# Peptides against a protein of PDB entry 5H65, part 112

Target 1, 294 residues: chain A of PDB entry 5H65
Amino acid sequence: QYLERTPLCAILKQKAPQQYRIRAKLRSYKPRRLFQSVKLHCPKCHLLQEVPHEGDLDIIFQDGATKTPDVKLQNTSLYDSKIWTTKNQKGRKVAVHFVKNNGILPLSNECLLLIEGGTLSEICKLSNKFNSVIPVRSGHEDLELLDLSAPFLIQGTIHHYGCKQCSSLRSIQNLNSLVDKTSWIPSSVAEALGIVPLQYVFVMTFTLDDGTGVLEAYLMDSDKFFQIPASEVLMDDDLQKSVDMIMDMFCPPGIKIDAYPWLECFIKSYNVTNGTDNQICYQIFDTTVAEDVI

## One batch from the design tools (peptide; made by RFdiffusion4, then SolubleMPNN)

Design b2_p13_5_s1 (from b2_p13_5, 8 letters changed)
Fold by OpenDDE base, seed 1:
Structure b2_p13_5_s1 (fold): chain B 294 residues (1-294), chain A 13 residues (1-13)
Amino acid sequence: as target 1 above (294 residues)
Amino acid sequence: SSRFASPLLAKPV
């Protein structure tokens, strides 16, 4: 839909909700660090949460590794199990369950592994080799997802997370409902296990200035604004550098704002009520970096 | 008219 360009000074005087097309400069943005701008968003309850750090995951998997795999849950119709005992003084047992397709073990690149008692390092090594790993634990009657604070699915370097609030976890045997047990699509795995998958999003606040006024606009976007997936950026140094470069182009350090580039954006206004205080806020939408910047 | 004269580096989709 076509919107005429509106100056910020005019927008600032109008009631919400409305949509606008603007042309402005990025005076400043927050947070300045990329890792602080990448969050997990629930599409159902709209909760924003931090992406777990490696240290957080280490703790979760270490705690999981203190529990011994239940022998009764090994080697089902769904999966074949192998058990390793670590040579360290802890004698930790690690179970790897290889999910079968129609009773046959798939090729390694198509095989889903269920890992019980693995450390983060061990899980990551296996995910890099097999490209699909679910951290699990022994339940009473079946294997279960280990913890929604950890990824429910790891594919290569990508960690897929679920919403604790919205998910109603089902046991691992529910993977039997998947017709194709070779293409482990995150959404299909999530559905089978009763998980509401979280979405990686960039979350930033832009201070925009068009010379007529100054406006703060919120950016929440997964892959359209930067043309870079938020789901991949934390694990890819080149993608991180690309985002940093884009932001440096928008808001060049050590240069006067008069020399900053123009950004043409869609923004929407909306009302926020906090007690007796009514505030109009703004959000960037349907906006992307220019092709010559990519 | 804007007081700024510079290239456009972002656009609506």
Scores: peptide ipSAE 0.197, ipTM 0.693, DockQ to the pose 0.025
Fold by OpenDDE base, seed 4:
Structure b2_p13_5_s1 (fold): chain B 294 residues (1-294), chain A 13 residues (1-13)
Amino acid sequence: as target 1 above (294 residues)
Amino acid sequence: SSRFASPLLAKPV
């Protein structure tokens, strides 16, 4: 769709909702730290959540490790089970369930592991060797997802989370509904287990200035703006550096705004009611970094 | 375009 470029001073006088094309400089942005800008977003209820920290996950997995795996739930048609007793003073039992494809154990790079009683460190080590890991616990009749406060699926360094509000958890045997038990697509796993998956998003507020006016615009984007997945950035130092570099190019430290680069963006206005006050807010959409920046 | 113009670093899709 073609939109003519509109100066910010004109936009600031108009009612919402409307869409605009703008050319402006990034005067400033918030938050300044990248790790604070990555959130989890529910596509169903639209709740924004913080990405759990390592310390939060440690607590959850330590609590899970206090429970003994139920022997009755081991070695089903869906999975083969192995149990280890740790050499620590507590003699912690860890169960690893290897999900089979049509009764056959897949290759390690295609295998889903169900982990019961593992620590975060142990789970992460296993996820590096095997394609996919699900933290589980023994339920009454079946294995169940451990906790939606922890990842429901770990693939390499990527943690997949589910929405506590929107999910209606189903037992692990529902993975039988998946025809292909080798690819372990997060959305398919989520669907089978009754999980509404959360999406990683960059969440930032841009203060834009075109010399005619100043406007704050909200950025909520998963992978289009930076052309970097928000789901990968927290675990990849190179991707973090890339985003930081882009932001430094947009808003270079120690330089006057007159020398800042121009950004051409789409923004949309929308009404927000805060008590008795009607406010107009703005959101960036359908915008990406230029090719010369990438 | 002016040689002194700031570069364009973002664009609409």
Scores: peptide ipSAE 0.201, ipTM 0.696, DockQ to the pose 0.025
Fold by OpenDDE base, seed 2:
Structure b2_p13_5_s1 (fold): chain B 294 residues (1-294), chain A 13 residues (1-13)
Amino acid sequence: as target 1 above (294 residues)
Amino acid sequence: SSRFASPLLAKPV
């Protein structure tokens, strides 16, 4: 719990792995753009993935919208189905399946919709009106998740993604295993469907300088460092501004480093081997922005 | 602690 403060010059001479407490200035950081710093992390395989862009999702949902819903999969014990035919786009069929709780349709604020054949725009409109949306497709015997490259669950403005490598997808009827079919907790939905959920994380490299040495430290954090959820920041202008303000406070533009604030951080060292190259890397951990900055 | 960033006093450290 307690670590003595160590100067960077001393740390740079030591073998890994070790943990340190440091006091340093943020000379610079990368990436500079917030959108580039938010990624998806798998807690199981530890792969980092880019958050899909709107254009990527448009393609996926456009492809899904070319497929006609299977009539045999409509109106089960789990859900009631309603079909729309669009006037445009050659009269494509859109199926919305309303998941029932014990055979009863829930209120809109507790309702899970399974959407088949919807565009991104249509899905987003429905997710803003109803509690939760899952993009689906007709499988052989049941509805299935459309694509893990798209969100497996949309709640308001939050897109929940799953790991393609670690997930073993199960059909939609596995939602029957959920005792409460009103709250639609993302982790519970993921578990029922065999999905390993990805975590939104801030991924940044900090160049730290304490006047004795310079060190690059990796930051990978979901919500503790900024006290802002990485899962929400991309869809909230105020949260984006807050992160930008924090970073500007750490590394103020147009000011000399001598006037930069001091940051107190925990960092850990670890060994990385790239072929014949063995290097020591550093990661920030158990560190947060001060309360007066938030 | 820093005025701008401080470590969490949480385990494990």
Scores: peptide ipSAE 0.064, ipTM 0.634, DockQ to the pose 0.026; fails the geometry check
Fold by OpenDDE base, seed 3:
Structure b2_p13_5_s1 (fold): chain B 294 residues (1-294), chain A 13 residues (1-13)
Amino acid sequence: as target 1 above (294 residues)
Amino acid sequence: SSRFASPLLAKPV
């Protein structure tokens, strides 16, 4: 949609909601640390939450590892089970369930593992070798997802999370509903297990200045703005460097704003009510970094 | 239309 460029001073006087095209400099942004800008967003309830830290996951998996796998839930039509006993951890039991495709064990590159009683380190090692890993626990009648505070699916270095508020968890046997038991698409796994998947998003506040006015605009974007997936950036040093480089180009350290590059963006205004206070807020949308930045 | 000399580093999609 073609929008005429509007100066910030004019926008600041207008009622919401409206859409604008602007040309402005990025005076500043927050948060400054990339790790603080990556969040998990629910597409249903719109709640934002922090990506769990390694320490948080360690606690969850350590708690899960205190429970002994139920022998009655091993070796079903869906999966073949193997049990290990640790030597140095008071005989901790770890169960790995290999999900079958039509009764046949798939190759490691297409295999889903269900892990019961594993540590974060053990789970990560397995996720690097096999296609996909789901942390599970023994329920009353079936295996169940361990905890939505942890990933419901791990694929290599990518952790997939679900919304606690919007999900209605179903037992692991519901994976039988999947026709394709080789690709293990996160959305399909989530649907089978009653999970509303969370989306990784970059969340930043941009202070924009076009010389006529200053405006704070919210950025919430998964992969379009930076042309880098928010889902991968936390686990990839090169992607982190790329985002940092982009932001340094937008806001060069030690340089005056007069020398900053121009950003051409779409922004939308919207009303936010907080008690008796009505505030107009702004959000960046349908905007990407220029090709010369990549 | 003031042609500002600074490069565009972001663009609308």
Scores: peptide ipSAE 0.197, ipTM 0.692, DockQ to the pose 0.024

Design b2_p13_5_s2 (from b2_p13_5, 7 letters changed)
Fold by OpenDDE base, seed 1:
Structure b2_p13_5_s2 (fold): chain B 294 residues (1-294), chain A 13 residues (1-13)
Amino acid sequence: as target 1 above (294 residues)
Amino acid sequence: SSRFASPLLPKPV
């Protein structure tokens, strides 16, 4: 649908909810650091979570690596197991389980690895060599996902996370329900294991000014606004630079706002109740960076 | 593209 351009001063006087087309300058935005703007969002409970840092993951996997793989759970119809003992003073055991397709080991690029007792470094090395990795632990009767605070699936540099609140974890043998045990689609893996996948999103607040008024607009977007996937940006320096360049274009450092570019976007208003206080908030929607900016 | 094109564009609603 076509929306007429509305000045901010008029918008600020109107009741919510409504949709608007605006032309404004980006006076400022927060957070300024990209890593702070990338969050994990649950599509079911709508909780926003921080993306775990490398240090957080290292702790989780280090703790997992203190647990000894259960020999009884090795070499099932679903997977073949190989065990390594580290040469360090701890003699840590690492189990790698190679998931089979109809009793046959797939090609390396199609093979899912289940890693038990691996460190973050070891897991990352394996995920770079083998496309798909799941960190696991020995349960009572089966292998289980290690921890939803860590990725449930690692594919190359992409870490797939699940919602702790909404997920009801099932054991690894539930991967048998997958007809295709070669493609390892994250959503299919999640479904088989009872995981609600989290979505990477950019979360930012824009202060917009059109000379008639100023308002703050919320941005929550996965891949449309920047035309860059939030799921990939944290692991790709070039994508990070691209986002930074875009934001610098919108809000140039070291110059006056009068020289800032005019931005056209859609915003929607909505009501927020906080106790007895009723507030109108705004969100950017259906807006993207221009192709010539990318 | 127009000389007055915005670096940020609304998608069709």
Scores: peptide ipSAE 0.178, ipTM 0.720, DockQ to the pose 0.026; fails the geometry check
Fold by OpenDDE base, seed 3:
Structure b2_p13_5_s2 (fold): chain B 294 residues (1-294), chain A 13 residues (1-13)
Amino acid sequence: as target 1 above (294 residues)
Amino acid sequence: SSRFASPLLPKPV
């Protein structure tokens, strides 16, 4: 059975939980800036986190760069190691470990690098040339992931993050459990290292108005709503422009709401308890931007 | 014309 269209005034009077089909205009939305609407979500504990800024990453990698790579951890069955000494930074040592597949070094486009002591700039340069990069540090007996506040895996321009609360980190040698050491699937890398990967999501609040009532609906979606991956949008100007164009079409600046397009979508209601107060909230689900907009 | 479309119909509650 198809859900019949329900006016917002009727929805606002009903108990939760329920599902609705609505037709409304987007009066406004928040946050207005795309960067602020992209978050990291844990699928296990459901914590929402901010995407780290470049400045935050710089600090983490600068701190990591103060540590000297342990010579005893270089050149294992898993990886071949190269060491560089910087000229201008009191002889900072950078270790790059090239992960082997069955004892053979893969091609650059299939190679995973483990980087110890690298700056953000150096790491980004390497990630553009090679398939994948993991920032690491010397542990007592093995290389370890540097910090879950930084990406556990960088592939080109995509930064993959892990949940600090849900992850139980394992040493780098656990990458040996991966049969395919060429594709470096983020989920497989995460599993091998005991990481619960975070998901990039668009997080927005839509104020919807159908002329009978006004309702705030929450949007949390990774790639279905805009048909644009939240994981890629922050690093791609064209994707950012596309999202901005879509939102400008739904909520045009400088014109009256009477001229706004009508939108059809699904929303679900749910109960939220905040102390002694019980509130009904609404979430958009199973909704995609229409093809005539994309 | 709607600018949003629901590609999947939710199960009725």
Scores: peptide ipSAE 0.020, ipTM 0.599, DockQ to the pose 0.023
Fold by OpenDDE base, seed 2:
Structure b2_p13_5_s2 (fold): chain B 294 residues (1-294), chain A 13 residues (1-13)
Amino acid sequence: as target 1 above (294 residues)
Amino acid sequence: SSRFASPLLPKPV
């Protein structure tokens, strides 16, 4: 795409919606903390949600762990069940259901585990070994997803979340609709279970200054702007460092804005109406950090 | 959000 470079002072005078190419300095950005900039976005209802903290998950799984697995739901055509009783915590029962492929247990690296009554720690340990884990509970007639406030699927260190507003949950037996019961693609799992998957996104506000004007532009991006997936950054120290380095390059600490680099990006304007107040807002789009920046 | 990045990239200029 081609857009002519436009100074911010000219942009600020124009009606929305429009698209612009700009050259500006990043005066400042918010939030400053990476953990605060990563959100969950619903592609259907467009609601932004916070990524649950470990403490939030602990509570959910602790509550789930108070429930006893229903014996009637163990060992179906879809999965084989194993039960553990903990020595501590009043003899808590944990059920692990190993999903079968055509009636056969797959290799551990291809196996989906359904975990019932596990703590966050136990679930994380199992996910590290078997990769794919779904936290579940005993429903009325079938196993069901435990809670959409928790991940519907854990793969290694990646937590996959679903939208509570847009999802119409279906029971675990709907995984039978998947032809391939070895790869466990998150989108396929979500579809089978009636889940609208949430997308990890970076959400930031950039204050841009080109010397002619100052403009705030919104950034909502999953993996293009930083060339780093928002879904992985929270679990990878090196990726976090990379994002921090990029932002420090754009906004070098301890020096004046005159020494900041000039940045080229695309922004689009759009109208936002809040009651009687009509505002023009700006969003960064189709922009990525240059590969040679780091 | 766009699924494709522009050839125009933020970089020191």
Scores: peptide ipSAE 0.146, ipTM 0.649, DockQ to the pose 0.026
Fold by OpenDDE base, seed 4:
Structure b2_p13_5_s2 (fold): chain B 294 residues (1-294), chain A 13 residues (1-13)
Amino acid sequence: as target 1 above (294 residues)
Amino acid sequence: SSRFASPLLPKPV
């Protein structure tokens, strides 16, 4: 699809919804801090929420660690269980359940661990050694996901979250529905457990100026704009640096806007009702940061 | 070389 370039002054006079191609300078952006721009988005109910802070997770896992693993739920056809008693934490019991593939324990890089009673630190350590970790608790008849306020799946440094509003949790034995118990695709795990997975997104507001007008456009994007996954950026210093460098290039500190580079992008307008007031908002879409060799 | 944001070309429908 080809869209002709439209000046901002013309766009500002038009009714929504419409799509535009623009060329403008990034006068400013919000939020300025990268970690504040990363959110979790539900594809079903469209709720935006903050990525849980480490402190929030600590509380959840500490609470979970107060519960004793139910012996009756150990060593099923789905998993083999090992129990540890901590030395320094009043004899806290930690259960690790190793999910089997067709009755056989997979290699560590393909193994899913179900962790019951683990701290955030312990869980993170295990996720670095094993492919996948699910924080669980002893339910009435089966292991269950610990809490949707915490990750339902941890793979390395990536925390996968589910929507509390849209999810209808099922017990851990529903993982039996997965034919392949080695790959542990997050979407498949989510489906098996009745979870609607949340998506990491960059959420930013760009103030765009082309010399004819100024408008604010929202960026909500998971991996296209920066060519960096929002799901990984919070846990990777190099990715953070890359995003910061990009933003500094678009909006150089201490330099006048006349020297700013041009931003070419698609924006769409849409109507928003705020009480009795109808306003037009703009969103960037189908846009990526690219290198131009001059 | 300069870095800029550019539109992704939609695949023809």
Scores: peptide ipSAE 0.027, ipTM 0.588, DockQ to the pose 0.026

Design b2_p13_5_s3 (from b2_p13_5, 7 letters changed)
Fold by OpenDDE base, seed 4:
Structure b2_p13_5_s3 (fold): chain B 294 residues (1-294), chain A 13 residues (1-13)
Amino acid sequence: as target 1 above (294 residues)
Amino acid sequence: SSRFASPELPAPV
């Protein structure tokens, strides 16, 4: 369905909700730093939260490493267990559980590791080698996910997080419900463990100006706008450079707005109640950076 | 000129 282009001055006078096609310049945007624009979003409760910092994860894993693995929970039908004692750190015990597929250990790139007592550095190293790792702890009767404040699954450099509010955690043995124990799809792992997975999203506010008016519209998008996954951008310098380059093209520093490119996009208006005040806000939707910019 | 590309909106609007 086609929408005619509407000037911002006309949009600013209309009631919400409505959808518009606009042509405008990007006067400015916030936040200016890319890492500040990447958030975690719950698809159920819609809460936005920050991606945990490395320092936060270090604390969580250090605390987890103070607990000794329970010998009774080792070597089940689901996994084979190996224990290491560190030479440093007062002989810290680290347990790695190799999840089996139908009683057979899969190839390293298809193997899920459950890790007890590992540091962030150790976990990341293992993830790079075995692709998939879950930080766990010994529960009363089974292994359990360590903490939803940390990733429930690490695949390479990608950290998968779960919503604390919406998740109802189940024990590790529930991974038995997965027919295929080689692919380790994050959504399938989450479902088995009672986790509502969070989604990485770009969250940005664009100040748009078409010469008739100025409008702020926010962007919340996972992978369509930039054609770059928000889940990968924090760990990939090239992807970061690409996003920065795109934004610099739309809003070049040190250049007057008169020389900025004209941009076309869709925006939708919506009502927000703030106490006694009814505000109209705008969101970008169904919009992708054009190929001539990519 | 550089722009965002927007597909046609799916019906109904």
Scores: peptide ipSAE 0.022, ipTM 0.518, DockQ to the pose 0.022
Fold by OpenDDE base, seed 5:
Structure b2_p13_5_s3 (fold): chain B 294 residues (1-294), chain A 13 residues (1-13)
Amino acid sequence: as target 1 above (294 residues)
Amino acid sequence: SSRFASPELPAPV
């Protein structure tokens, strides 16, 4: 893809939609805090959602832990079940179902666990030991996903979420359709369970200035712009530092804009209608931070 | 020297 460089003053006069190559300085950006810039995006309905906080998940798992696992759903051809009774005042039942591959239990680093009645803390502990965890509940005839407000799959520190609007949930036995029951690819798990997976995205507004004009451009990107996965950044201090360093390089605090580096990128214009008002908006696309900035 | 974010696809040489 090649476009001639266009000054912002010219772009601001043009009708949408169009694509442009620009060279501009990042005057400012929002949000300033990294955790506020990471969202969940549905590729189907395009809904943007906040990443659930620990407190949100605690509530969901506490509610799920009030129900006793159904004995009739334990120890199937798909999984072996182990039950614990907690020593807390309520004597809560926790079920862990170990998914088998062709009747054989995989190694811990390849094993999918289905957890019923676990707290967030317990689930996280298990996810650190085992590769993959799905929070579940007892349905009428099968295990079911606990809640789409919680992760449908946890792999290490990565929480995979599904779209409530677009998903048509299927029972856990649909995992039988997966030929490989060791790798547990999130997209494959989602497909088997009727889940439309949400994508972690960086969502930011860049105020760009090339000396001829100023415009705001929207950034929505999963892993290309920063060359850092939005899905991992919240759980990795080094990745967070890297993003912060990049943004500080683009928009250094306490320094005049004249000393700011130039940003070369693609932007596209598009029309947005708000009632009777028609507005032209801009989005950054097909752009990656240069290696010398990283 | 200017710092920059590069387009995904380079300009033709």
Scores: peptide ipSAE 0.012, ipTM 0.522, DockQ to the pose 0.023; fails the geometry check
Fold by OpenDDE base, seed 1:
Structure b2_p13_5_s3 (fold): chain B 294 residues (1-294), chain A 13 residues (1-13)
Amino acid sequence: as target 1 above (294 residues)
Amino acid sequence: SSRFASPELPAPV
């Protein structure tokens, strides 16, 4: 629906909830570092959490690599297993399970690998080659997902995460429920394994100024605002540069705000109660960076 | 949707 432009000074006087169209300058934004603005969001419990760092994943996979694969769980109707023993003094065992489609090994580009005992480096190498990897561990009766603190699925450079709070994990044999064991769609894998997938989101706070008033509005968006998927930006230098360029265009460093571009966007107000304190907050919605700007 | 852009660009739809 069409909204008339409203000055910030008028908005600041109004009760929530309401929707507005505004024209303002981006005085400042936070966080300044793109990496800090990318979060994982649960669509069910609405938890926001940090994307695990490489160092965090290293620890998780190193711990997993201390566990010996259970021989009894190798070579099932669902997968064929191959075991490697590392040449290092630890003699670490790594199991790779190749998921079959109707008892037949699919082509390498369509094959899902289950990795047991692999390091992050080894897993990433395999994901680059086969494009679908699930880190697993030996359970009592079946292979199980290793840890929801790690990706439940790695496809190329994309790490897919699940919500610990909302997920009710099921064993690997539940992948049998998938009719198509070649495409390995993240949502389908998640459903089969009882995982609620987390969504990558940009989370930022914009300080907007139209000369009549100053207002803080937050942005929470997956792929619309920048026209860049939050799920891909952390692993793609060009996408990162693109986002940085956009922000530099709208909030140019080293220049006075008087020279900043005027920007149009939609914001909505909403009430937040913290104890006895009532606060009106604002969120950017239905807003996209103009295509001719990016 | 609105366009987060300068005035010289097309108005939000």
Scores: peptide ipSAE 0.015, ipTM 0.499, DockQ to the pose 0.024
Fold by OpenDDE base, seed 2:
Structure b2_p13_5_s3 (fold): chain B 294 residues (1-294), chain A 13 residues (1-13)
Amino acid sequence: as target 1 above (294 residues)
Amino acid sequence: SSRFASPELPAPV
């Protein structure tokens, strides 16, 4: 049989874990700002992390740009290397390594660039022109990923991050294990380099009210709830506007809750222990914004 | 009215 609707007052009296179907109004939600609701989640250790800001990346890449590319690591069977020397900044050297497919340079739209010594601005420019970019540094015997605090892969405006705790980084030559060196699927790149990729997720707390009770439920979702990828929303103004419109529809500003729409969703309860305190928490699951809302 | 849509889930019992 299917889950019947349960009033919040009844749910609040029950032990966890359980699953419920509810009909309630969204009294409020947090965080209010979209950029604060988007996090990085590790599927292995379940750590939630903040998405690095531009300023954070600037620092990482500026530091990387102070290191001179090792000539011994240029022009391997895997990649062809080109070096630029800047006119400013004390003649900074930037190496771009063009990854080859079976010894042949691919087309720009299929090309993976390994960038050594580039600034964030330079990297972003290249990522917009070419298919994929990996920030790297010269290791002892091979190129290596620059830093897991920065993206391990940039594709257009999408930054792919890895978990520092769960990843066991391997050198760049491990990209040789990829049969297809043209598509550069993020998960495949991550696997080759020993990276556990982080997942972009919306993390929000909904305060739900059905008139019988009030309950806080967490939302942690990547792309199903809003039908908008958390990985793309921060870089797309239209997607941001869409999320804002949805939330404004659920919780319209300037009007009383009596006029709010009724929302139906699934929530699950679970136990959380914080020291001596045992509490029951709730999470939204298997729920999507209805088409009549979009 | 606007709502979240979810597939019907079996009752946990």
Scores: peptide ipSAE 0.013, ipTM 0.515, DockQ to the pose 0.020

